# Designs tried in a protein design run: peptides against a protein of PDB entry 7UQJ. Part 304

Target 1, 160 residues: chain A of PDB entry 7UQJ
Amino acid sequence: PELYQNFNITPPRGVLFHGPPGTGKTLMARALAASCSSDERKITFFMRKGADILSKWVGEAERQLRLLFEEAKKHQPSIIFFDEIDGLAPVRSSKQEQIHASIVSTLLALMDGMDNRGQVIVIGATNRPDAVDPALRRPGRFDREFYFPLPDVKARFKIL

## One batch from the design tools (peptide; made by RFdiffusion4, then SolubleMPNN)

Design b2_p27_4_s1
Fold by OpenDDE base, seed 5:
Structure b2_p27_4_s1 (fold): chain B 160 residues (1-160), chain C 160 residues (1-160), chain D 160 residues (1-160), chain A 27 residues (1-27)
Amino acid sequence: as target 1 above (160 residues)
Amino acid sequence: as target 1 above (160 residues)
Amino acid sequence: as target 1 above (160 residues)
Amino acid sequence: SPLEEARKKAEKASEEAAKLLAEQAAK
């Protein structure tokens, strides 16, 4: 939350973290959620894995997404973090099962239905930005993208 | 590797990173691989997901593990990072399918077969340390464990 | 930058990242800088090391800080990241050389002189939060603090 | 020292990473 005010940047509804596996996307999202909480304003952090929503909630994934967004709205300010979002919302292909299309459509509707004044940020993390449905990458959704480079071999030594 | 030399700590064969999702386990493993690489000594980083090995290599998971360890040995110094290792090596239950038992047995044998002088470190990451087969957590395997705490809710305010 | 607007949280002028070495503070700061940049609004990221400012710019550290803040203001929205800020702004001790006191006083004045509407965020990272001058940790300066936990001391030792 | 070179290299990689991030945020 805090960084956008400093820069007078309209906060995106959704932020896509992309980069090679283990570049700290999930850590960043948690650290952001952590950082956005104050004593006066605790941020609720909701984390889901795309593949887990698809596998654990077969036939209920749409409902679970709705409940997640409702709970995030109820507990705002909140961050919804979708780890491995490419597992939840793979690129719409002509061969995609109707289930995947429904889940993507639900997520699109939920992101579009967020009031811009809503204190809910959605962060998606993926290793494969090209595997995320382009409709999710449009303005008002995951319209800001952040590349997490491999900690360059050189950036590694400074962490030590 | 480099950090172990600085502290004169015998590198573990296996290291278990555990903690809530998005606590930076994978980032840390990559940052370590990076930090352990010098111009003189590049570390090869092999990353696999436990669930992906199980799902993509049905009937060949044992062979893929062998190939992974052989490749890591060939390209040593190396780090093998198993993300979601609880997906590869779930706790041995009386109801475990013979397939899971075979994969776990193969991983055990591969970790036991690593010469302590081998410049191959195995890092397993999990959100569920209790879901990892206790045999993998014994000395000579994942015998060192690291908890990745949630960035404390208070550590939240300092990043923002 | 982005997260502050979403949550209507007044962005701090300064954020202190603290935690043991190798906990990803620098990586987080860079990922935040990246994350705050959009197509419409690129954030300029200035990185300095506290010890490097002191060592490279002996007798000019105050001037270099001024130039850094001027450049950050000129290229706003911007993030100034001080890695190892405890090297720049050690706790004021009665035994501290007048040089260190002058540098700290300059940094205090620069942080106080930032208009709250200025699109400049200052992030300080340290392994030793207790070694940072308490005056820098007051409201309007590094008034928000984030602990980067060790991957539990056990997680570090396995990496080492 | 290897640490200082590693530090300079990490600074440069960090600058390159920031540049890559800025370039990707520019696309």
Scores: peptide ipSAE 0.000, ipTM 0.383, DockQ to the pose 0.052; fails the geometry check

Design b2_p27_4_s2
Fold by OpenDDE base, seed 3:
Structure b2_p27_4_s2 (fold): chain B 160 residues (1-160), chain C 160 residues (1-160), chain D 160 residues (1-160), chain A 27 residues (1-27)
Amino acid sequence: as target 1 above (160 residues)
Amino acid sequence: as target 1 above (160 residues)
Amino acid sequence: as target 1 above (160 residues)
Amino acid sequence: SPLEEAREAARKASEEAAALLAEQAAK
């Protein structure tokens, strides 16, 4: 909370965490959720894996996304964390299955439909930002991107 | 290995990191690899996702595991990190597909076949330790388990 | 930035990351810095080790701290990350060397002298929050604290 | 501890939210 007020930065609706596997993207998202929850103001943290949404909810992924966003709005302030979002929203190709196009379109619509005054933040995490549909990376969606570099061997040494 | 010698602790061959998604399991594994790497002694860090081994290496998962362990031994001291190991080695059931049984059996054999004098540590990470085959959790395999709790909500609150 | 506006939380000047070595404190600090940097608004990340400030800058530590804060202010929005801050700002004791007292006093003055409207965040990381001078943990300084728990002591011991 | 209670409350709220989502999905 406090860092942003000092920077006079309007909260993004969507944040893309990208970087190699195990660079702490999911940990950061959980830390953020935890970090924004006071005794007075609890943040509800919703977590979904992109691959799980596709595999577990075949044919219902769009509905599950809608329900997720509705519940996040109901329990605002909220964070929706999509881990492995490249599994949920792969780059749209001319050969892409209609199912993927529908899921991506639903996610786009849900992100676009969020009121800027809403206390819902969407965090996507990917190891491959280039594998995420560019439409999701536009303003009002995942318009803030954060690189999680491999902690340089030296940088990690200093963390330990 | 060396860190364990300093503590007079025999290094485990296998360590299971378990805890909710995004509790830093993969990050910790990488941090450990970095931490054990000196300028004089580089640790080679091998990372595989359990789900990727199944999905990308259908019919060759056993071979890929063998190659991984061989390469880790060749580049010792090494860490092999299996992220989402519950995807690689689901609980053996009477209804378990023969493919999963073969992969699990291969991993068991590879872990059992590691010489204790080898400088190869295997780290498995899972969100669901109960979904990992109990045979993998026996002595000489993933016989050391570490819970990654959700970072305390209050503890991360003040960083944001 | 944005999460904070939604939560209407005033940014702390100082945040203390505490927890055992290698719990991801430095990684989190870097991730926060990266996370607050947009294409339009780059956050400058300054990193110093407390031990390095004492050992490398013997007799000039106060000056180096002043320069660091000046540079951070000049390049705001900025994050100053002090890794191993217990090395920089040990608990004041009746037997504490005058040099340590001067360094701590300088850091206190620098933190107190930051305008709340300044876009400079100070993050201290320590393995031993009890070894940090209590004066640094007061409101307007490192008044927000985050515990980075050990991944279960056994987990870390077995990884290491 | 208040922290465990807050975690349990957050877990319960998340589980209730998940259950509500499941219940809404089942309707």
Scores: peptide ipSAE 0.000, ipTM 0.359, DockQ to the pose 0.032
Fold by OpenDDE base, seed 2:
Structure b2_p27_4_s2 (fold): chain B 160 residues (1-160), chain C 160 residues (1-160), chain D 160 residues (1-160), chain A 27 residues (1-27)
Amino acid sequence: as target 1 above (160 residues)
Amino acid sequence: as target 1 above (160 residues)
Amino acid sequence: as target 1 above (160 residues)
Amino acid sequence: SPLEEAREAARKASEEAAALLAEQAAK
């Protein structure tokens, strides 16, 4: 609540930051964490990469996600930042699809299970918003999206 | 010298970082300070906001600027970062214009008085480069400019 | 030259941006590209990920690097930004180590072969500076380093 | 617009982050 109250935003359970690489998605997530941190109340910032969730924790990814959300809740106010969240999307192999589907389903359940009164914000970042499972982008999940455009190389920097 | 020697740059007396909010001007200034700090030689980072120089030190701003530059020299190598340096620009009120003109004149004199052999870098950041007094942007002052572009807003955020 | 002449820096052939994830390394590289772009002279920004160089171009990575440098030279002034350049580091598998060693050797040769009069800047970004091959960090290559600290309040940026 | 609000929030967050970083550099 307060984290988003500072922004006068109704807290989404999740925010999707999308845009080309190097548009500042991660920087923004960190800036939000920093801006919401006071001397009295630090925001704990948890970062995970989507690809790491799949590759490092083969057979335990669901458990690691649960532990992450529990730890985030324990250390609230907190931000969970999923970098490259499109890395949780199914890859075309049927066996990997099942594993990915289970992980995504676990993430969905964890986001659905968050009490909106909690001080846990989930930020997903992706360079490929269309590669993110549409189920993650529904209300109560990553239901708010922020596009991070490329720094316009075309912007006429009139240095007069 | 060494601060810029590490960059193989001839030290400008001042560098102007300009660009829209959130483009990383402050982050860059800090990154430069950090990258120029070694275990043997820490860079002291002094930060002041342009608006604070006007508002907090009414009638003493010139003295505070002098003290800041003296302290930066005492703790060299150092960076003086003026955030929102356009906040030192005259606002349309005649009385404020005189006060602002005195402060700007003091800053000009301090930058002009820096020995180029000193290890003090002045970085000004602004979102409004055109609101910075042209006198500050002359050789021997903020004579180098770095533009921090917005990530191109013009890329159609089709939030479909 | 001009790209760095605008910075009044002797152009390093390579600049290493290092620091934790989300410290703005990519944003800075883009900001530099944009700031050096005028209406008359656009900086071409080439971006490659270290891991992509290894994975997407198995058996052609060296050729793709050569083509990248040729294209960058053709479209000068240009920046080549290698994101996650530590992803080019040897992985402990002997066969992968040989492939990685060949790619790294090719990158070394390409950086060594750059005419210092060229308007091609190479920026490497890493979250793991210690995982970057020391040979890449030698004079004439990534011989300048910029640390991008976390915006974390308490973190003693010990640049050791 | 949600985008303008987001930009303003991002701006404020960046300013606050910068301020927080400043307070730390001053400590």
Scores: peptide ipSAE 0.000, ipTM 0.213, DockQ to the pose 0.191; fails the geometry check
Fold by OpenDDE base, seed 4:
Structure b2_p27_4_s2 (fold): chain B 160 residues (1-160), chain C 160 residues (1-160), chain D 160 residues (1-160), chain A 27 residues (1-27)
Amino acid sequence: as target 1 above (160 residues)
Amino acid sequence: as target 1 above (160 residues)
Amino acid sequence: as target 1 above (160 residues)
Amino acid sequence: SPLEEAREAARKASEEAAALLAEQAAK
């Protein structure tokens, strides 16, 4: 929050990290969590994987999302990191089961319900930003998107 | 090359990257692939996720593994990266279905069938090394293990 | 090991990681250190920040560099990671104080004094490769350079 | 600056990679 206040940047409610697999999205999210954590201000980092929420919590995924956001709010400042968010929030137009639609709807509502002043940042990571429901990519949700390019292949050749 | 020559280290057939989630295991595997690729010698990088092989290829997972290793051999030098390998190769002592046992058996056979002179490196990544079948962690398979610690919080503050 | 043997790549004495801040340079260096450490062969990882060497060790920075390289050699195989190496090794043509010139000269000598067979790798990270003395970027020093691209600039502003 | 060029090259490579990924996702 204050880092953003100091930069006159409205804190993102949600940030989408997108880019090819293994470009460091998850790592950056953890790095941000650690870097925003001072000795005085520990950020609580919550990590979930989109596919795990769907597979482990059949019929309770909405509740698990609610609990996650409640815990994040209770332990603020917090970062909620959704790895593979395309697994959690597929495009509504896809013939995917009603379950995905309900989970997406819940996530939308949870992100909309976060007060702008809340010290909860949501980071979604995906390899397929186009597979994420466009409703999640709107202002007040994942309104900030970060592309993680593959390190230029030539650049890597020089390391090893 | 010479770093390993100088170390008198028998090249691993398989390397296990283990450590907490988001410690950069996948990123490192990609970095290694890119860094071992030269303009003259492009490394072909194959990436699979353990859970995806199981879920997408019900009854064909063994065949998909065989095809993966054949493609890697055909396009050598190659790196095969298994993300979340604990999902593909759970411990045999667990009451997990016969399917996992067959897949593990196939992976063991494929790793054992790699000629030591083969230009195929297998990297497995897991958050739970103890959940990986010990048979995969034996010499000639994933015989090298790399721990990816969480960057010490203090070390992170010095980075940013 | 074999991947490198098979690639006939001369091991870098020094690798320059360059790219915008927060592109994962430091994280990659740590991951490389972890990934080169086996149970049988632990790599000792030394991390220093260029600015910290200058600020903490006014008049002793050269000695600290010597001690660092001696410790790295003593505890080989080792990785020395210089974060923000542009702070330690500014371009000589800049009107920067004689102190920087002496430190750069010492670092050059230390890198030149490393036997090619030494199991010490030096990684420098910078956001400003052009601010690093070109003498450090010559063969036998930081002769390999890895660009860590920004995730698309829009991508980072949306996180922070 | 070489850094801006490298950033622009990285941006272009990023856009090309995104386009390639989009093309692969569209297939």
Scores: peptide ipSAE 0.000, ipTM 0.317, DockQ to the pose 0.145

Design b2_p27_4_s2
Fold by OpenDDE base, seed 5:
Structure b2_p27_4_s2 (fold): chain B 160 residues (1-160), chain C 160 residues (1-160), chain D 160 residues (1-160), chain A 27 residues (1-27)
Amino acid sequence: as target 1 above (160 residues)
Amino acid sequence: as target 1 above (160 residues)
Amino acid sequence: as target 1 above (160 residues)
Amino acid sequence: SPLEEAREAARKASEEAAALLAEQAAK
């Protein structure tokens, strides 16, 4: 939020961090959350895992997403970080596909319903951007993407 | 490895990264791997998830661990990164406890069998250090631990 | 740089990484540099130490800073990482205060002179954020700060 | 919640880290 306010830019509603595992997507999200927090403006950081949304919140995932977004709004400026957001992708079963479709639909609605003036940023992290539902990657949702390459061993070598 | 060679310190055989989710454990492991890579000395980085060892390697996990350590030795200097190493902990079932015990026993033996001169470092990451088998946390295994605190939102506040 | 370009956000001119020694500030800076490098867009990473600027570049520190920023601009997208930027702070002597003031003044001018479109990010790392000249921490300079907490001091000490 | 505990542990660790930083800055 503040990252964008200080630049007089409308904070993106959603940011997708993608790249190989362990490229620091989650750390960067936390780092961004903490960097956007000033003494005058504390950012509340919410974190969820895509797989946890499916497995721990069986039958209540949609409600928990709504509550999460409400809580984020209540504690704005806020960051909602979805780690492993591709983990919303079903394990290939028709029943899980329906559950997935419902959860994704809820997340889409929640992201679309965010006031453009809202100080809530959603960060999704994935190792598999192609496994993220294309609807989530549309403008007004996760419309900004950051690639976290492997710290290219070669690119770091030029630094040492 | 090189990080420790440059300091004339014996590289730890095993390092445990622990802390809340998204504190950058995996990033730090990759960053260490990349920082320890020079043009003259490329570090090979191997990554596995604890849960993947149990689920994807059902019945062959021990063999796959052996192959992983052999491959790491073959491509030394190497880092083996076990993400979510607490995911070797069984989902609570007696049968899974036996499988877990066998896998952990294999990992213990592999870590103990690493030549002190080997340029293979094992990094385990966990959000739940208390869920990691105490035997893995003994000297000569994951005998060094790094806590990854949340980037304290407050401490970053003094910075903005 | 790329992190900000992919978001159509003006890259911050300066980011301050602060936290206890060994917290991975330098590692994160290198990781970010490497993560912002793609196959299509290699980021050039420049590293300097604050103490080295004072000691190695005695009488030419201002010129070396200018050259560094020119080189970074020439090789953009670039990251300039100042490790131990608090090491620009004088050891308490009136003569060193004058030298410090001149170097800091030069750095301020260079940071202010960066084109908003320049793909040059300056990262300063310090263990002592309060020892960093307040003028460097103003908007348009090191206006974003990241706290790197100690991984539990005890856990790091077993590693060192 | 485990997340709240992790937040509190992280807050404590950060406060300790900030205190250590302050001690090091005072030297």
Scores: peptide ipSAE 0.000, ipTM 0.377, DockQ to the pose 0.035; fails the geometry check

Design b2_p27_4_s3
Fold by OpenDDE base, seed 5:
Structure b2_p27_4_s3 (fold): chain B 160 residues (1-160), chain C 160 residues (1-160), chain D 160 residues (1-160), chain A 27 residues (1-27)
Amino acid sequence: as target 1 above (160 residues)
Amino acid sequence: as target 1 above (160 residues)
Amino acid sequence: as target 1 above (160 residues)
Amino acid sequence: SPLEEARKKAEEASEEAAKRLAEQAAK
C-alpha cells in the first residue's frame, strides 16, 4: 500500500522488465528500490538470477524461493528482483518439464500468496518476454510489463 | 582511432566496467556503442556473456572467441561487450584450471593481437573485478576500469 | 494517463533526476522515453538544456518554454527532459534575479497548467538539486526526486 | 574537443529537431 502510495501507483504484485540485454533493466530496478527508500523507510532490495536459482540451487530452488519471499516479507517494504527470469521460469518445453514446472508453480504460489497489503514488489527482468511462462504474466503476478528499448543514438551522445 | 578521438581518450584495447549487479554497466556499454554511431558510421555492437561462452560453447570457446574478434574486426568500428567476464576468465582456481586457462590465454592473445589501429573496443562487465584474472587487467588489455556504484536511495523515489 | 498506466504510476507532473554529472540521468530519461514507446504509441521525447534556454534564447526563453510545452501536448504521450535544469531555474540569487524569476515563473505556470489528464511527463536533471528553485520541487511540479550516484570518476573519464 | 563536437552535433540535432518541429508548426 504505502510503497505504492508513494509512487501513486496501484500495486502490481509483479512487474516484468523486458527488452534487449543491457538496456538498463537491472539499473532501473535498483533505481526503483532506491527511490522507494526514504530516510524513514529503507527499501530492502533482493536480487536473484533465474539461471543461478536453477544451477546453484538444484533440488533446493523451491525452498530458496520460499526463503527469499519470507525474507522479503520480513524486511518489507522490499523489492525482489529476478534478473533473467526466463532462465528460472522458461516456457514449459517437454524434457526438463518437471523441474521447471515445480519451480514455476512455487513462484506462482508465492506471488499469489502475497497479500495485497504486503509491501513487497517483485520485478522480473528478461531479454525474452515470450520465453517467460504465460502463467507468470497473468493478473496478480507479472501483470505489468515495461519495455526497455535500446537508447536511441541521440540520447547516448549527451551522456558522454 | 576515430572512436577514441570522438571521446578524446587514448584508445584502451579493453575497458572493465565493474560494480554491483544492475548498476547500468551493460546499459552504459550500449549507450557508448550508440553514441559512437553516427549516420555515417554505425558502430557494430557484439555482446557475449562469459558464462554462455563456457556453457554453450564447451570445447569450442577458443574458436568462438576468435570468430567473435574476427567478426568485430570485419565490422569495425565495433564494440565487443563481455557481460559477466568473471564467468569467462575467473581467477585461476585449481580444478577447472586447464579449460579456464586456455580460454583466458586465447582472450589475452586476441586482445594483444588487436592492432592499436583497429577500431575495436572490448568492454568487460563484472560484479566482481577481483574475480577477473589479473592478466586481463594489465596494460593493453582491460587496462581501464570503471566503477558503477549503486544508485542511491533518493534516485529510487522519482523513477517510480 | 496511459503513459502512467503503462508504469502503473499516478502521473507526476515533474520528476527531478539529480546526482553527479555523468551518472546516467539523461540515459535513464531516454530509456524511460523509449520504454514508454510501443509500436502502437511512440512517446515523443523533447530534450532541452537549462543553460541553452538562457543562453541561446535570451529574451525568448519564456516563449520557447511555452512552445515546448504546447508541442509536447500536441505530440502526447510525450516526455520533456530538461537537462541541467539548475541552469534554467537556479535558486534566486540577487542580480540575475528578475530574468531567472520570469523563466522560473513561466515554468511553474506551465507545470501547474498541465492537466493531470495530459500524457506529458517533465523530467528535470541536475547535478545540484539544492540549486533548483524550491518552488519547482513542490507537489504537482518536480515533486518526485531521484538521486543518481557517481559511477566512480575513473569510469567516467575512460568512457568520455 | 570531440565531446564539444558531440555536444555540438547533439545541439545541432536538437536544433534540427526543433527546426523540423518549428517547420511543422509553421505549416
Scores: peptide ipSAE 0.000, ipTM 0.371, DockQ to the pose 0.102
Fold by OpenDDE base, seed 4:
Structure b2_p27_4_s3 (fold): chain B 160 residues (1-160), chain C 160 residues (1-160), chain D 160 residues (1-160), chain A 27 residues (1-27)
Amino acid sequence: as target 1 above (160 residues)
Amino acid sequence: as target 1 above (160 residues)
Amino acid sequence: as target 1 above (160 residues)
Amino acid sequence: SPLEEARKKAEEASEEAAKRLAEQAAK
């Protein structure tokens, strides 16, 4: 956040956190959300899981995504955090591929429809960045990526 | 393991990490595994997800749990990390309740069957500690619990 | 970075990441750097270790710090990350105290000399925030602090 | 860039660690 202000960088609409499981991606997203909140300016933090978007919202996933973005816009400044965003990826069943394609297409449209002046940031977290639809990783979407490496084993030895 | 060995502390059989999503439970489990590993003594880290135990191991979940504990014992000192251990909880279908009951019963038996002299630690992580079967939270199982609070909003305000 | 821009927050010149070893401080700094980079706007990331500043740059540490800040300014937008910044702290030898005092004094002067409009952010990481010279933690320097908690000490003590 | 190298090293270390974890999970 502050880095971008100093840099006169147009903030990306979306940030992709990627790295092995348990590297702190979700913790980081929450930490960013809370760091960006002040007593004067509370940031609204929305969290969804990629697998929940498919499983809990069967037949309503697109609507729920729209509602999520509307709610985020209504309560801006806001962060939308998609944990396990690669969980939107199709499982190899044709029916799941179609559902995936519709949901991903909706998410793409919602990210594209965010005014760059809007105070909504989208964070996606994944353990499998290559399983995230390449269309989500294009400019104006998840166009910034943070790699979360495993803490180096040598760094771990220094922790003890 | 090494921490407990150095302190002559009987390691708990099971540790429950609980707290809101993205509080670093999985990261901590990995950090513990790594911190307990030395060049002289590598700790083997096994990871499973509660939801995967139900969905991927349908009809073999009990066998896979047994194999996991056998493998962990064979490669001791070891950590078994169950992420989203509440994902073993039954959804309201009677068939799912029976499957859950068998899997949970197997996990209980495996935890009870761990010799206190074994260098195997089981870590369960959940966002919903109350959704974890109370039998798993009894002495000799997940009898130690770690709460992972949200990093205080006030602490985050000092970051901005 | 982006969050601060959206929030019209004047970014701090310096951010201190503090917390126990292996809490993800270095990971976070790298993640922040990567998120702030886009294809259109690459952020230059400089990394130094506090212990290296003392050991590798004996007699030239002040010059190397100056060169680092000059290079960071030349390649702005940029991040300077000091890992283990408390490693600049003197070890109990009088000679090391003098060397430390000069290096810290140089770092203070360099941070004070950064124009608030400059696109250079300094991140310091330490496991020992109290070992960081209090002068570095004053407004206009490392004036924002992020605590990377261990999972609750009470939680840890219940693991032990 | 030092970031790309650090990213690449981190990716390599992560891939190696993921590979080791996958190899350990496949055994």
Scores: peptide ipSAE 0.000, ipTM 0.298, DockQ to the pose 0.034
Fold by OpenDDE base, seed 2:
Structure b2_p27_4_s3 (fold): chain B 160 residues (1-160), chain C 160 residues (1-160), chain D 160 residues (1-160), chain A 27 residues (1-27)
Amino acid sequence: as target 1 above (160 residues)
Amino acid sequence: as target 1 above (160 residues)
Amino acid sequence: as target 1 above (160 residues)
Amino acid sequence: SPLEEARKKAEEASEEAAKRLAEQAAK
């Protein structure tokens, strides 16, 4: 809220930070959390890695997402940072459809269920915005995108 | 010191972090401070903004620099971080020469007066290394430089 | 080399960047690459994620590591940045021993095979330094460690 | 530009975050 109010913007329910690895997405999310955190109003920062939610909680990922959003709401103002969100909500490919569809559907419902007056900001970070389910990138979800470009280090990063 | 001792290096009197805004210069300085701080050996971190020393202390900037270095020495191991050091020590341009020359000369003397065994590291951060007086970039002063490149913003921030 | 030469240090074969997620490890690695890259001497930056080498190249991880080091040597001065190196070289736990042992042994051999005059710096980044095989943390390998603390590390930065 | 403003505000937020981290670390 404060961040977005100070920006005279309607707080998006979610912000997608996208760009190559090491572009400072996580750093920016933490910096935003810390900048919005005053002595009077501490922001609670929740970090989850997309792949970890899938791998650690096989069959409970939906429940873990619900618990995360509940806890974030309980400790508002809060930031939920999903690192590697493309790992949590990959584009619906036919072979993994059922498990991923349930998780994505749960995340969609949780983001849609956030009242615009909620002091919970969701930040998704990804190296591959095109690997994020387009349903998450719609208005009222991750409807703002910040591209974190690779440092234009005039050094030829030959990424082989 | 510990950082440099652990590296078997003579601690430079100063390190220049340079690169475009938002490249993580300040964060790195803090990360270095905290990484060098153990439970047994807390590092004292002093932060000053170059423009603030000029603006707040018109005619006393030299004294404030001396006090800063004295306090850093008293609380060693310590890091003095000059953010926007180009604001403190701009390249000597003719019209502002007298005031800037005194401040730069004082900073030079303070850096030169640090014993190599001193546990005070000076970090200068700038977005414009070419705006820093070359006298500060000489051996025994800011003789190490870290360029913090802009993320190569080749790609379109589509702020949707 | 240049970074370490400018520091009057024997370049470690490897530097371990460790600290919590989003502490700027990757950003620092890129910043170091860029800072060491001049117009006359471009540093080639190679990035690999530890888990990606294991997952994409099941049974070829050793070959991919060799190719990476060869290419880095061919394009020296270069930096090899292993992000999430704990994913590439996890602590040898009994159940996954054979595959991990071969990869770790290959990485050890590659790091040991680097001539100290080599213009190849290896940076490993991890959120869990204790999950990195101790053999990689020995002298002549990742023998320098930079802790990237969370910004809230209670290290009393007495900012005076 | 909205980008420059967003960058400037992100920079300001980062600076303020750095300042607050500094203040918290000072407590």
Scores: peptide ipSAE 0.000, ipTM 0.200, DockQ to the pose 0.196

